# Peptides against a protein of PDB entry 4CIC: the designs that were tried, part 68

Target 1, 148 residues: chain A of PDB entry 4CIC
Amino acid sequence: KVSTKGHYGVQAMFDLAQHFGEGPVSLKSIAERQGLSEPYLEQLIAVLRKAGLVKSVRGAQGGYILAREPRDIKVGDIIRVLEGPIAPVESVSQDDPEHSLKFDFSVTKSVWEKVKKSIEEVLDSITLADMLKDAEEAQMAQGYMYYI
Target 2, 147 residues: chain B of PDB entry 4CIC
Amino acid sequence: KVSTKGHYGVQAMFDLAQHFGEGPVSLKSIAERQGLSEPYLEQLIAVLRKAGLVKSVRGAQGGYILAREPRDIKVGDIIRVLEGPIAPVESVSQDDPEHSLKFDFSVTKSVWEKVKKSIEEVLDSITLADMLKDAEEAQMAQGYMYY

## One batch from the design tools (peptide; made by RFdiffusion4, then SolubleMPNN)

Design b2_p16_2_s4 (from b2_p16_2, 9 letters changed)
Fold by OpenDDE base, seed 4:
Structure b2_p16_2_s4 (fold): chain B 148 residues (1-148), chain C 147 residues (1-147), chain A 16 residues (1-16)
Amino acid sequence: as target 1 above (148 residues)
Amino acid sequence: as target 2 above (147 residues)
Amino acid sequence: KKVGLDLGEDAFLLAE
């Protein structure tokens, strides 16, 4: 499972991408559209802001905007910010010496490294702009289904 | 994180692959070689046996063997048996109606489906026989570095 | 924190 954090983080960033150029979006409006709790979204946005993916705008129309254009934000960037480096296997903490995977056998490690690389390649191949395009195409397809 | 279960399950299956054709291997010997607790390994082997990836052999030399040749067992098969279908995103259990991701917006779902497909392709491209070959190549490379 | 992919029944969780 992509963590709930990663999943909702991508949703929140996608919502901001859909409103890119329209000015600041309130957390309340994002939460309502994406079905997120406002307190949970505040935590996500705080992390994304600290990482420089989101900007806070002050004033009467206060809210959040993407800090970069949708084409300049990869899904992989969002996931790395929220979850850290995509690690395929949790390094069993060396702290329990008895259950230390003494034999980090190089072969099993290589399997997980291949998985990691594949995930990274996929996530780094998808931008928020690509997601916007896919959404537009899906809406067009739905529109065509309503016209048929 | 690959679950500890998936990680250790692949290690245990790889150990059985290394001994394929040599007869039954005791759980104790697998546990010792792979640095696993014997009780934990028993749980893993029980699941793998039920799925038909491992066979129990009875008798004085009792133990476990691979139920299939190493070339006929993909890493993806092991992971699916131990962890179920590779799901990229936890389906937020529909049971909490209030936090039902009502907008499973098709676009975010498609991102995770692409990730899932990529993981499945990788795991289904690697057999226990491929892992055996990689281990042999690594041993040869280490042997050449020591000489 | 190394975030790993949990491939388990419940979640391909990138666990913290």
Scores: peptide ipSAE 0.060, ipTM 0.814, DockQ to the pose 0.229; fails the geometry check
Fold by OpenDDE base, seed 2:
Structure b2_p16_2_s4 (fold): chain B 148 residues (1-148), chain C 147 residues (1-147), chain A 16 residues (1-16)
Amino acid sequence: as target 1 above (148 residues)
Amino acid sequence: as target 2 above (147 residues)
Amino acid sequence: KKVGLDLGEDAFLLAE
């Protein structure tokens, strides 16, 4: 499962992409549109800002903007910032030494590495610009279904 | 991440594949070879048996065997039995109504569906027979490096 | 803390 953090992080970044070129967006407006608590969104945006994916604009009409064009931000970039490197297997935390048998069975490891590679390829193939296009196509398709 | 349950389940099934055709294997011997606790392995094997991936053989030389040939068991089959359907996003459990905003944002959902499909395709493309072949190739490669 | 993508009913947790 994508963590709630990764999921909401992608939603928040997508909201900023939808408003790209319109100027700074307030955290309150993003939180309202995406159904997120403002305090939770503040934490996500702080991480994304530190990673250089988001910029803060100060002033009366201040808020946040994407630091790059939507085409230059991959979903994989967002996930790596929020979640770290994509790892298909939980590293058994050191605290249960009995289950810490790092049986690095080379063959099972190779299976999980294939899964990792596949996830990375998918997430790195999707940009915020691709998501914008998909949203436009979906809205057009829904609009046509109401006129038929 | 694959859960510890999924990971160890695949290891246990692979151990049974390595001994396929040699007769029943004791849980104790699997646990020792795979570095698993016997009680934990008993729980995994119980689920795998109920799903029809493993058979129990009774008697003095009793134990467990694969219910099918290694080529007829996909890694995806094992994971689905142990973990259920591969879901890329946690369904926010109903108990936190404030975070239960099912903002089913169709576009973000489609991203996670693509990830799901990709994982399923990978796991369904790998059989226990493929894993056996990979193990043999790895052993041969290691054997050639020592000479 | 290793943060990662969690996939499955019981987590494909890429979590740290």
Scores: peptide ipSAE 0.065, ipTM 0.815, DockQ to the pose 0.185; fails the geometry check
Fold by OpenDDE base, seed 3:
Formats: sequence, structure tokens, C-alpha cells
Structure b2_p16_2_s4 (fold): chain B 148 residues (1-148), chain C 147 residues (1-147), chain A 16 residues (1-16)
Amino acid sequence: as target 1 above (148 residues)
Amino acid sequence: as target 2 above (147 residues)
Amino acid sequence: KKVGLDLGEDAFLLAE
């Protein structure tokens, strides 16, 4: 499961990408469009801002903007900021502390490392610009289905 | 995070693969070698047996064996049995029912589907036989470092 | 039950 945090973070960043170049977007408007609670979005935006992916604009028409162009923000960058490094295996040590025998099974670890690498490669291959393009293509396809 | 269940399930299946052709292995011996509790392993083995990946052998020297050759069991098969289909996104609907607005963001969903597909491809590309080979190569490499 | 990937730090949770 992509964490709820990662999922909503990508949605919020994508919303900002859709409005890139149009000026600051209010948290309220993002929350409404993305179906997020404002308080939860505030927490996400605070983290994203601290990481330098989002900028706040002050004033009556203030809000948030992407700090970089959509092409310069990977989905992997968003996920790493919100969730940290993609870890393939839960450290077994927390749930059953008594049986957390460090069986460092190198072979099983290698399986999960391959999974991790694969996920990272996928997420690092997708930018917000790629997502914008996909959205435009999907809208055009839906528009054509209504005209045929 | 691969679930603890998936992680331990792969370890248990790998242990059975290492002993494939040597006869039945006791749950106790698997638990000891893999650092698992016997009760937890019993639950895992029950699921794996029901799915037809493991067989029980009865008798004084009874225990468990792989139901198939190691080359015929993918890591993906083990994970699907233990965890079900790999879902990339938590269905947001269960934890916050009030805010589970079905924003079917098709674009964000596509990102997670790509992640899912990538994971499935990796896990389906690795068999227990591949893991056995990797273990042998690692042991040989360690043995050569001692010489 | 949809098994989700929790991509959290050190957590590949395929959660049910």
C-alpha cells in the first residue's frame, strides 16, 4: 500500500502542477478539488514546503505554488519527502521484539532490495509533467468518446 | 514494507526449498533456523498448505515439504497466497470513512498501477530455485574469502 | 481484501 500520506501528497502536488503558472492556489481549493481535509493538507504542505517542493505566497491572493517546474519534480521525490526512503521490508523488530532474531537472510533481503529498486526506478521515471500529459490525454480520450 | 507475513512466508518456503529432496522438515526445525515462533509458522504453513505450495507428511519423521519443485514456485506465488493480490494503494476508504471522497484520480491511480506491475514482474521473475542458486553463490563467495 | 503497499520508511507493508 502506498501510504495515505504518499497518495494524498502526490494528489496535492499534482493539483499544484495543474495550476502551475496560474499563480498561487489556496489550500482550501486544493482540499476541495482533491477531496482532502484542509487540516490534513496543511500537514502535507508543511512537509513539502520544508523540503523545497512547494512555496508559499503571502497576500490576499496568496497560497501555494510548486517551487520547481513540473518536469523537475519526480513522483519519487514527493514520496521520499513524505515517507522517507522506500524500504522494501518492515523491520520485523518492532512487532515481535522477543522473536526478532536478526536472521539476516541475505538471500531474502536481496529479493526485497530488488523490489525496492524496481519501485524507485518507476517512481523516479515519472514527473509531474508526465502526469499532466497523461491527464490531458485522458481528457481528450473522454471528450472523443462523447463526440462519437 | 513487505508485510511480516510475506517476509516470513518467503523465508519458510526458502527453508523448505533448501531441504527439497531430503524428506520432510519439522516446523520446529524451520522455526529455529529462520528465527520464527512455531505458532506463527504454523499459521503461515497452514495457509501455504491450503494453497497447495506445501504438503504435510505424517509419521514419526513427518513434517512439511514443498508441494512443487523450487523452480515451479515463484516468490510472487508465495506473496499472493499470503497477502493476496498486490495492491499499490491503500483503499483510503477504510481508515477515514468521512473523508473517503472517491476522488478517482485516474492519473494518480495509473502511477500506483505502474508500481504494482513493476513489483509483480520482479516477484514473478524470482523462483525458489533462483534463490537457492543465489545462496550457493553467496556461500561459495564467502568460502573463497576465507581462503 | 486489497493488499496495499505501504511505501513508508522501512515499511513495504502489503497491508490487507
Scores: peptide ipSAE 0.066, ipTM 0.810, DockQ to the pose 0.282; fails the geometry check
Fold by OpenDDE base, seed 1:
Structure b2_p16_2_s4 (fold): chain B 148 residues (1-148), chain C 147 residues (1-147), chain A 16 residues (1-16)
Amino acid sequence: as target 1 above (148 residues)
Amino acid sequence: as target 2 above (147 residues)
Amino acid sequence: KKVGLDLGEDAFLLAE
């Protein structure tokens, strides 16, 4: 399960990417288009802003913009900001230290590290610009299906 | 976070792989070696047995064995049995249908599908035999550091 | 129960 936070964060950032260069976008408009609650979106945007992925613009046409070009924002950057480091294995160490994985099974750990690395590579290979391109291609493909 | 279930399931299956061909292993011995609670291990083994990954052996030396050779069991098989299909995106559909992802954002969904595919490929590329080999290589490397 | 990878704050959780 991608966390709701990561999922909605990527959606919100993608919405901002679609409007990049058009000026500030209101949180209300993002929430409406993405089917997000405005209060939840405010929390996400606050984190993304603090991380320097989003900028707030003040004024009558105030709102939010991407702080960088879509090509300069990886999905992995968004996920790391919202969810922290991609760790596939919860270090079981937090709750019961006595039942803590005494045996650092290096072999089983290595499996999860391989999974982690693979996820990171995928997420770091996808930019918001790539997502914009995919959306455009999908729209063109749908448009062609209506004309045939 | 790999679920505790997936993590411990892989550990238990790996323990059984290490003892493959030596006969039945008691749940107690697996629990002790892997640092697992025996009751929790019983639950995991029950699921793995039902899925045909583990067999129970009865008798004085009763216990559990792998139902297949270590080379014929992928980590992905274990995870799918214990956790179900590897779904990176929780279909938000279950809890609040009203706040359900109304917009099937095909593009965002495609990102998560790529992640899913990547995870599946990794987990399906690793067998218990591969893990055994890695363990042997690690032990040999440690042995060489002591000389 | 659809067990999914929960990409939570600290980790990709394969959560139930």
Scores: peptide ipSAE 0.068, ipTM 0.809, DockQ to the pose 0.299; fails the geometry check

Design b2_p16_3_s1 (from b2_p16_3, 6 letters changed)
Fold by OpenDDE base, seed 4:
Structure b2_p16_3_s1 (fold): chain B 148 residues (1-148), chain C 147 residues (1-147), chain A 16 residues (1-16)
Amino acid sequence: as target 1 above (148 residues)
Amino acid sequence: as target 2 above (147 residues)
Amino acid sequence: DEEFENYYALEIPADD
């Protein structure tokens, strides 16, 4: 399960990828294009910046840019930065001591580890460059549907 | 992400698989072995029963059994019954109308669809019989570490 | 469309 944070984080990073090489993009412009609240986006960008996926540019034409080329940023990198390690199971809150999940079931754990690995493999196989390519292909396909 | 419900549901179904062919198992005994509250387990079992994965046996030695052989129950079947369709993204609660996620981004949707497919493939590749086999192998491996 | 939204809340345990 990808959280809303992960989802919006990928959207914001994809927006920055679409503008890669065009200079800094304002948070306001990203928020408007992606349908995000600017305050929420600011929180996401702060985390992504701290992780070195985004750079801040200061000045009148300041904003944010990708810190790396789109091909060098995996979706998995974005998710790990925003959500931490990809976990397939919600942590049962340790706070109810009565439900100390004696996760002694090595077998059930192994199922979730397989799920985790599969998710990681998928997310690490997709870069922002791949997403850009898919977007271009989708736009071309839509363009063809309007001209046919 | 598998919910607590999915996690415990798989544990409960696995417990029933371990006792498959031995007759009905009481909810109390499952709860004790799996470290679950009996009321919570009752809710899980009710859903699993309604879906036809578990059968109720009435009487003094009553309880629950798997409705199918362990080989005929996928982990994916259990998860779909308990949680519905495997979705890779949390629904942004529609309740805040201001954050109408115009999910118009076909590209981001495609990422999550790939994740979904991958999860489904994994969960549908694992049966309760596979889990039983893995448990037996793990027990044998532990037995060898103690000698 | 509605079905995709609800399912995948991975609560990652915070490392305490």
Scores: peptide ipSAE 0.119, ipTM 0.797, DockQ to the pose 0.193; fails the geometry check
Fold by OpenDDE base, seed 3:
Structure b2_p16_3_s1 (fold): chain B 148 residues (1-148), chain C 147 residues (1-147), chain A 16 residues (1-16)
Amino acid sequence: as target 1 above (148 residues)
Amino acid sequence: as target 2 above (147 residues)
Amino acid sequence: DEEFENYYALEIPADD
């Protein structure tokens, strides 16, 4: 499962990818296009910036840009930055010590590790450039439906 | 992500698989072996029973058994019963209406659908029989490390 | 090990 943080992070990065080469994009404009709160987006962008996926540009036309080309940013890179390592099983919050997963049987753990690996492989196979291409193809398909 | 419910459900089903053919297993014994609370396990087993993955046996040696052979139960079947459809993205609980995923852009959705599909494929590729085999292999490997 | 546990947080239903 991807958290809301990961989901919105990918959306924000995709928005920046769509504007790659056009100059800095304001957080306000990203928030408006993606339906995100600006304060929430600021938090996401701060993390992404610290990780070197996004750059801040200062000035009158300041804002944010991708720090790398869309082809050089995997969805997996974004998720790892925002959520840390991809985990298939949510750890029980330690607040109820009695329900410690005492018997993490090696066999059940191995099932979840296989799931993790599969998720990682998928997310590492998709770049922001791939997403841009998919968006272009979808827009073309919609355009063709209007001409029929 | 698999919830605690899914995780413990797989553990409980695996315990029943380990005892398949030996007769009914008590919930108490499963709870003790798997480190689960008995009341929690009762809830899990009730769902699994309703879904036809587990059978209740009544009598002095009553308890629960797998309703099918371990080879005929996929991990994916267990997860779908306990958690419903495998969702790659947690839906933002509607409690904060301001954070509605208003722009579920088709492209980002497609990424998560690919993740979902990959999870489903993995979980549907693993049966309780496969898990039993893996456990046997692990036990043999541990036995060889002691020699 | 810790990393995998955090992504699939086991929601233990609170014992009512």
Scores: peptide ipSAE 0.103, ipTM 0.793, DockQ to the pose 0.116; fails the geometry check
Fold by OpenDDE base, seed 5:
Structure b2_p16_3_s1 (fold): chain B 148 residues (1-148), chain C 147 residues (1-147), chain A 16 residues (1-16)
Amino acid sequence: as target 1 above (148 residues)
Amino acid sequence: as target 2 above (147 residues)
Amino acid sequence: DEEFENYYALEIPADD
């Protein structure tokens, strides 16, 4: 489950990726472009900055930049920073040893662990650079549809 | 992220799979074995029955059975019945054509669609029969650790 | 916002 926090975090990081190399971007401009409240974005950026995914630039033209190249930031990295481990298997408390119920819980848990692993693999396979490429391809495809 | 409804639904269906061929199982016995409230389980079973995943048996030894063999029921089928389509892509309303914002939303949406597809593939690859086999293997492994 | 939360709402119950 991608929380609203994860979703908007990926959007904010993608906005910074689109402006990578152009210098620092203000929180206000990101908020306006992504339809986010500036206070909410400030909270997201604070977490992302603490995790070393973004850097703050000081000065009159201050703002934020990606701390790494878009190719070096996975979507999975963003989600882990904002939401923690992707689907923590809540440790069903091991404490009640005797009842047959424990075994059934282990098999169902294994199903969810497989789902978790699959989500992690997908999110770790997608970088901000891949997202930029997909955006460029989509823009080109739209451009070709207007010329036909 | 599986809802509590999906989680307990899979547990209830797995309980029925473990008793498949033994006759009808009472809701009370499923609830007791799975640590579920009987009223909550009744709601789950009603949905699963309507979807044709379980059958009710009437009589003094009445209860519920799987409507199909465990090998013919995917975890994905259970989840779709209980939660609906795995991750409905909300149609972001197409209405505001002009702003650059629409394009950014399309790319982020594609990421989540890939995640959705991956979840569906996993859940559709696991049957109740696979879960039964995994349970048997785990029981055997525990038996070998005690010798 | 709510609908997207519903899509990804794999609510793992928090341990109370």
Scores: peptide ipSAE 0.131, ipTM 0.797, DockQ to the pose 0.251; fails the geometry check
Fold by OpenDDE base, seed 1:
Structure b2_p16_3_s1 (fold): chain B 148 residues (1-148), chain C 147 residues (1-147), chain A 16 residues (1-16)
Amino acid sequence: as target 1 above (148 residues)
Amino acid sequence: as target 2 above (147 residues)
Amino acid sequence: DEEFENYYALEIPADD
């Protein structure tokens, strides 16, 4: 599960990508455009800033910008920052050596590791630049539907 | 999320697969082998039985069996029964139609749909028979390391 | 336990 935190974090980063090169964006404007509470967005942005994905610009026209180009930020990078490592299933404590239970746990663990790897591959294959392109294509498709 | 429920459900179904063809297995024996509480396992088995993945056998040697062969049960089938549809992200309520938010929601939604599809493909590619084979291969590999 | 629960909970938006 991408948590609500991961979901909203990707939305906030995508909003910053849409405004990349236009200067700093206020948290208020991001919150309004993305349907997020400003206090919640402040928490997300603080984590993203600490991870070096976002920069703060000070001044009257201050706000936030992407710290890197949209093509250099993967969705997987955002999720790993907000959710932590896409952790393999926590190994149930290795401590009880005696029981036959360890092997069955190994097989079920391998299923979840395959799921994890698949999620990582998908999220690491999508950049903010890919999302921008998808948005442009969707807007063009909608525009053509109104002119027919 | 594969919840704890999904995780333990797959373990319980795998235990039943390991005993497939040997007759009914008691919930107590499954709970002991899988490190599960019996009351929790009763809840899981009730859902799996209602979905037709497990059968109950009555009598003194009663218990549970797989309702189908291990090759005919995907991990994805177990997860869908226990968790519902494999969903990547809770949709924030579609209720506010007016704001420019819908388009950005569409692009982000597409990311999560790709993740969902990937998870479904993985879970639907693995059967209980595949898990049994993986277990046998792992046991053989351990046996060869001691000789 | 909690971390695994948090990571795999793909909350499906309920289609209303």
Scores: peptide ipSAE 0.142, ipTM 0.792, DockQ to the pose 0.156; fails the geometry check

Design b2_p16_3_s2 (from b2_p16_3, 6 letters changed)
Fold by OpenDDE base, seed 2:
Structure b2_p16_3_s2 (fold): chain B 148 residues (1-148), chain C 147 residues (1-147), chain A 16 residues (1-16)
Amino acid sequence: as target 1 above (148 residues)
Amino acid sequence: as target 2 above (147 residues)
Amino acid sequence: DEEFEENYAFEIPASD
């Protein structure tokens, strides 16, 4: 499960991608469109801004924009910013210094590392531009369903 | 994230795989080897047994065994039993019946479905037999580091 | 116990 934070962070970034080139978007408008609380979105945007994925624009038409083009932002980048490294199993073994020497080749650890790697590969293969394209294709498909 | 339940469930099943063919293993011995509490392991084993992944053997030398050969048990099977279907993002949308109608083609949902599929593919590609083999290879590699 | 739950960002939901 992607955390709620990761999920909503991707939604917020996707909303900004949909409005990329239209100028700054208000947090209120993003919150309304994405069904998020504005205070929660403020927290997400603060983290994303600090990581350089989002820029704040000041002024009467102030708000937020993507800091990079949608093609230059991977879903994996968003998740890493919000949730940290897609951590494999924290080595439970870090806390016991005495068990430090056992190369506990936890075969189970290797399973989770494989899972982690697979998740990273998927999330790093998807950009906000890919998501925009998928949205366009879906809208077209829905449009055709109403015309038939 | 594999839950603690999934993680420890895989560990317990792997322990049973390591002793496959040696007869029934006590929960106590599994708990000791895997660093699990016996009460927690009892809960895990109860679920795994109900799902038919583990068998209980009665008697003085009673305990648990794998219900199938290690090659016939995928990590994905264990995880699905313990954690249910590898759910993508909980559709936050299930609780609001009014938003039911929007085919919210959530492009975001498709991302999580891709992640889910990838996890499932990985977990279904790994058997307990594969894990046993990896353990043997690792023991051999450690043996060479000491010479 | 708590640390392991925190680091796996993708919580597979425990089936209730």
Scores: peptide ipSAE 0.047, ipTM 0.798, DockQ to the pose 0.171; fails the geometry check
Fold by OpenDDE base, seed 4:
Structure b2_p16_3_s2 (fold): chain B 148 residues (1-148), chain C 147 residues (1-147), chain A 16 residues (1-16)
Amino acid sequence: as target 1 above (148 residues)
Amino acid sequence: as target 2 above (147 residues)
Amino acid sequence: DEEFEENYAFEIPASD
């Protein structure tokens, strides 16, 4: 599963992609458009900035921009930054000593590794540029529905 | 992500698959082999039984068996029974009213739908029979390393 | 719409 953090992180990065080339976007404006709390968005943006996916611009017209072109940012890159390595299974807490007989059953592990690989392939196949294109196509399709 | 419930559920179902045709397996024996607590396993088995993936056998040699052949049980079937529909993203708790402006941004939803489909395809491509075969192949490979 | 929101309920436990 992708966490709420990953979900909102992709939303915030997509908002920045939609404004790419228009200059810095304020956190407030992203929060308003994406339905996010500003404090939560600030935490997400801090992580994304530290990872070099976002840049901060200072000044009266300051805010945030993508650090790279939308085509050079994969959804998988965003998820890895926010959530770490894509894990198909929740880490069974090592700390319960009664569960210490983790029969690391190689076969069950193999199932989850296949799931992991599949998720990685999908997320690494989608860029922010692909998402922009999909949004444009969806808007055109909606526009045609309103004119019919 | 697959939950701990899904993970252990697949382990328990795989244990039952390894003993398929040998008769009923006790919860205690499954718990011991899979490193699960018996109470936790009882909860998992109750759900799996209600879904018709497992049968209970009563008597002195009672226990549980797979309700179907290993080839007729997909990993995806087990996960759907234990966790519900395969979801790629955690539910953003609806209860925070400040998050009510869910711009259901169709494009972001589409990304997660692609992930969902990919997970479903993988999990529905793997049966308990496939897992049994993989285990046999792994044991043979280990056996060849020890000789 | 409601069905999609319910399906995303898979809690990834935060690794402490």
Scores: peptide ipSAE 0.024, ipTM 0.790, DockQ to the pose 0.158; fails the geometry check
Fold by OpenDDE base, seed 3:
Structure b2_p16_3_s2 (fold): chain B 148 residues (1-148), chain C 147 residues (1-147), chain A 16 residues (1-16)
Amino acid sequence: as target 1 above (148 residues)
Amino acid sequence: as target 2 above (147 residues)
Amino acid sequence: DEEFEENYAFEIPASD
């Protein structure tokens, strides 16, 4: 599962990508467009900024910008910053600590590691630039449906 | 995330696969070997049985068996039975209904769908028979390290 | 070992 944090983080980063080159975007405007609470977005942006994915611009027209070009930011980079390492299985230890016999079933672990690797490969194959392109293609396709 | 339920379900099914052809296995014995609580395992097995992945055998030597050969049970089949459809993203709707502006960001959704598909492909590529083979290979490799 | 266990927490949302 990508957490809500990862999901919204990708949305916020994508919003910044859509405005890349237009100057700083306010958190309020991102929150409004993405349907996020501004306080929650502030927390996400703070993490993304510390990781060097986002820059803060000060001043009257201040806000946030991507720290890199959209092509240089993978979805996997965003997820790793917000959620840490991609984990395919919930750690069994939290829900029933008393009966969590850590049977480290090596074979079962290998299954989940394969899943992890697959997820990482997918997320690392998608950049914000790829997402921008997909959005443009989708808009063009919708535009064609309105003209028919 | 594969839930704890999915994780333990795969372990329990793998245990049954290791004993496939030997007759019924008691829940107690599975629980002991896999480090699971027996009550929790009962719940898992009930779901797996209802889905037709496991059969119950009655009698003094009763217990559970795989309903199919290990080669005919994918890890993906087990996960789908226990967890339902593989979803890569937590549905934003449950935890904060007030602020879940369903901005159905079609592009973001497509990213998660790609992740979902990738997970499904991996899990559907692995059978219990593959897991048995991997276990045998691992045991042989360990055996060679002890000699 | 602990770091690997925490990082396996992939929550697959159960589709309602």
Scores: peptide ipSAE 0.027, ipTM 0.791, DockQ to the pose 0.144; fails the geometry check
Fold by OpenDDE base, seed 5:
Structure b2_p16_3_s2 (fold): chain B 148 residues (1-148), chain C 147 residues (1-147), chain A 16 residues (1-16)
Amino acid sequence: as target 1 above (148 residues)
Amino acid sequence: as target 2 above (147 residues)
Amino acid sequence: DEEFEENYAFEIPASD
């Protein structure tokens, strides 16, 4: 389950991707467009900025921009910044050494590691540029449905 | 993130797979071997039994067995029974028609649907028989490290 | 806010 933090983080980054090259976007405008509270968005943007995914622009037309091109930002990068390493299962504390439980735990852990790897591969295969392209294709498809 | 329920459910089912063909296993023995509370395991087993993954055996040597062979039980089957459909993102209510927000939401939803599909494919590719084989291979590898 | 939390079934644990 991507946390609400991860989900809204991807939405905010996608909003910045849609406006990439148009100059700085205000947090207020992102919050309004994405249905986010401005204080919550400030927290997300602060983390994303610290990780170097977003840049702050100062001045009267100040705001935020992507720090990299949309093609150079993976969804996986955003999720790792906001949620940390994609962990499929909480590591049950390794501390009880003696019982037969260790072996069964190893096999079960391997299942979750496979799930983790699969999630990482998917999220690392999707860039903000891919999302922009998918958005454009969906808009074109809707436009064609109105003209037919 | 697989819930604690899903995690322990897979452990309990794997314990039953290891004892498949040996007869019924008591909940107490599973709980002791898997480090689970017996009351928590009772709740898990009740759900798994209702879904037809586990059978109850009555009598003095009563307990539980897998309802199917380990090869016929996917990890995905266990997770779906315990956690429901591997749901991606909740469908935000479609009701507000006019704003640009709907489109951005659609693209974001597609990302999570891809993640869901990938998880389902992995979990549906792993059976309890595959887990048994992996366990045997790991035991053999440990045995070779001691000689 | 609450409605959005329900749909994402896979909680990624915050790394302690």
Scores: peptide ipSAE 0.039, ipTM 0.794, DockQ to the pose 0.288; fails the geometry check

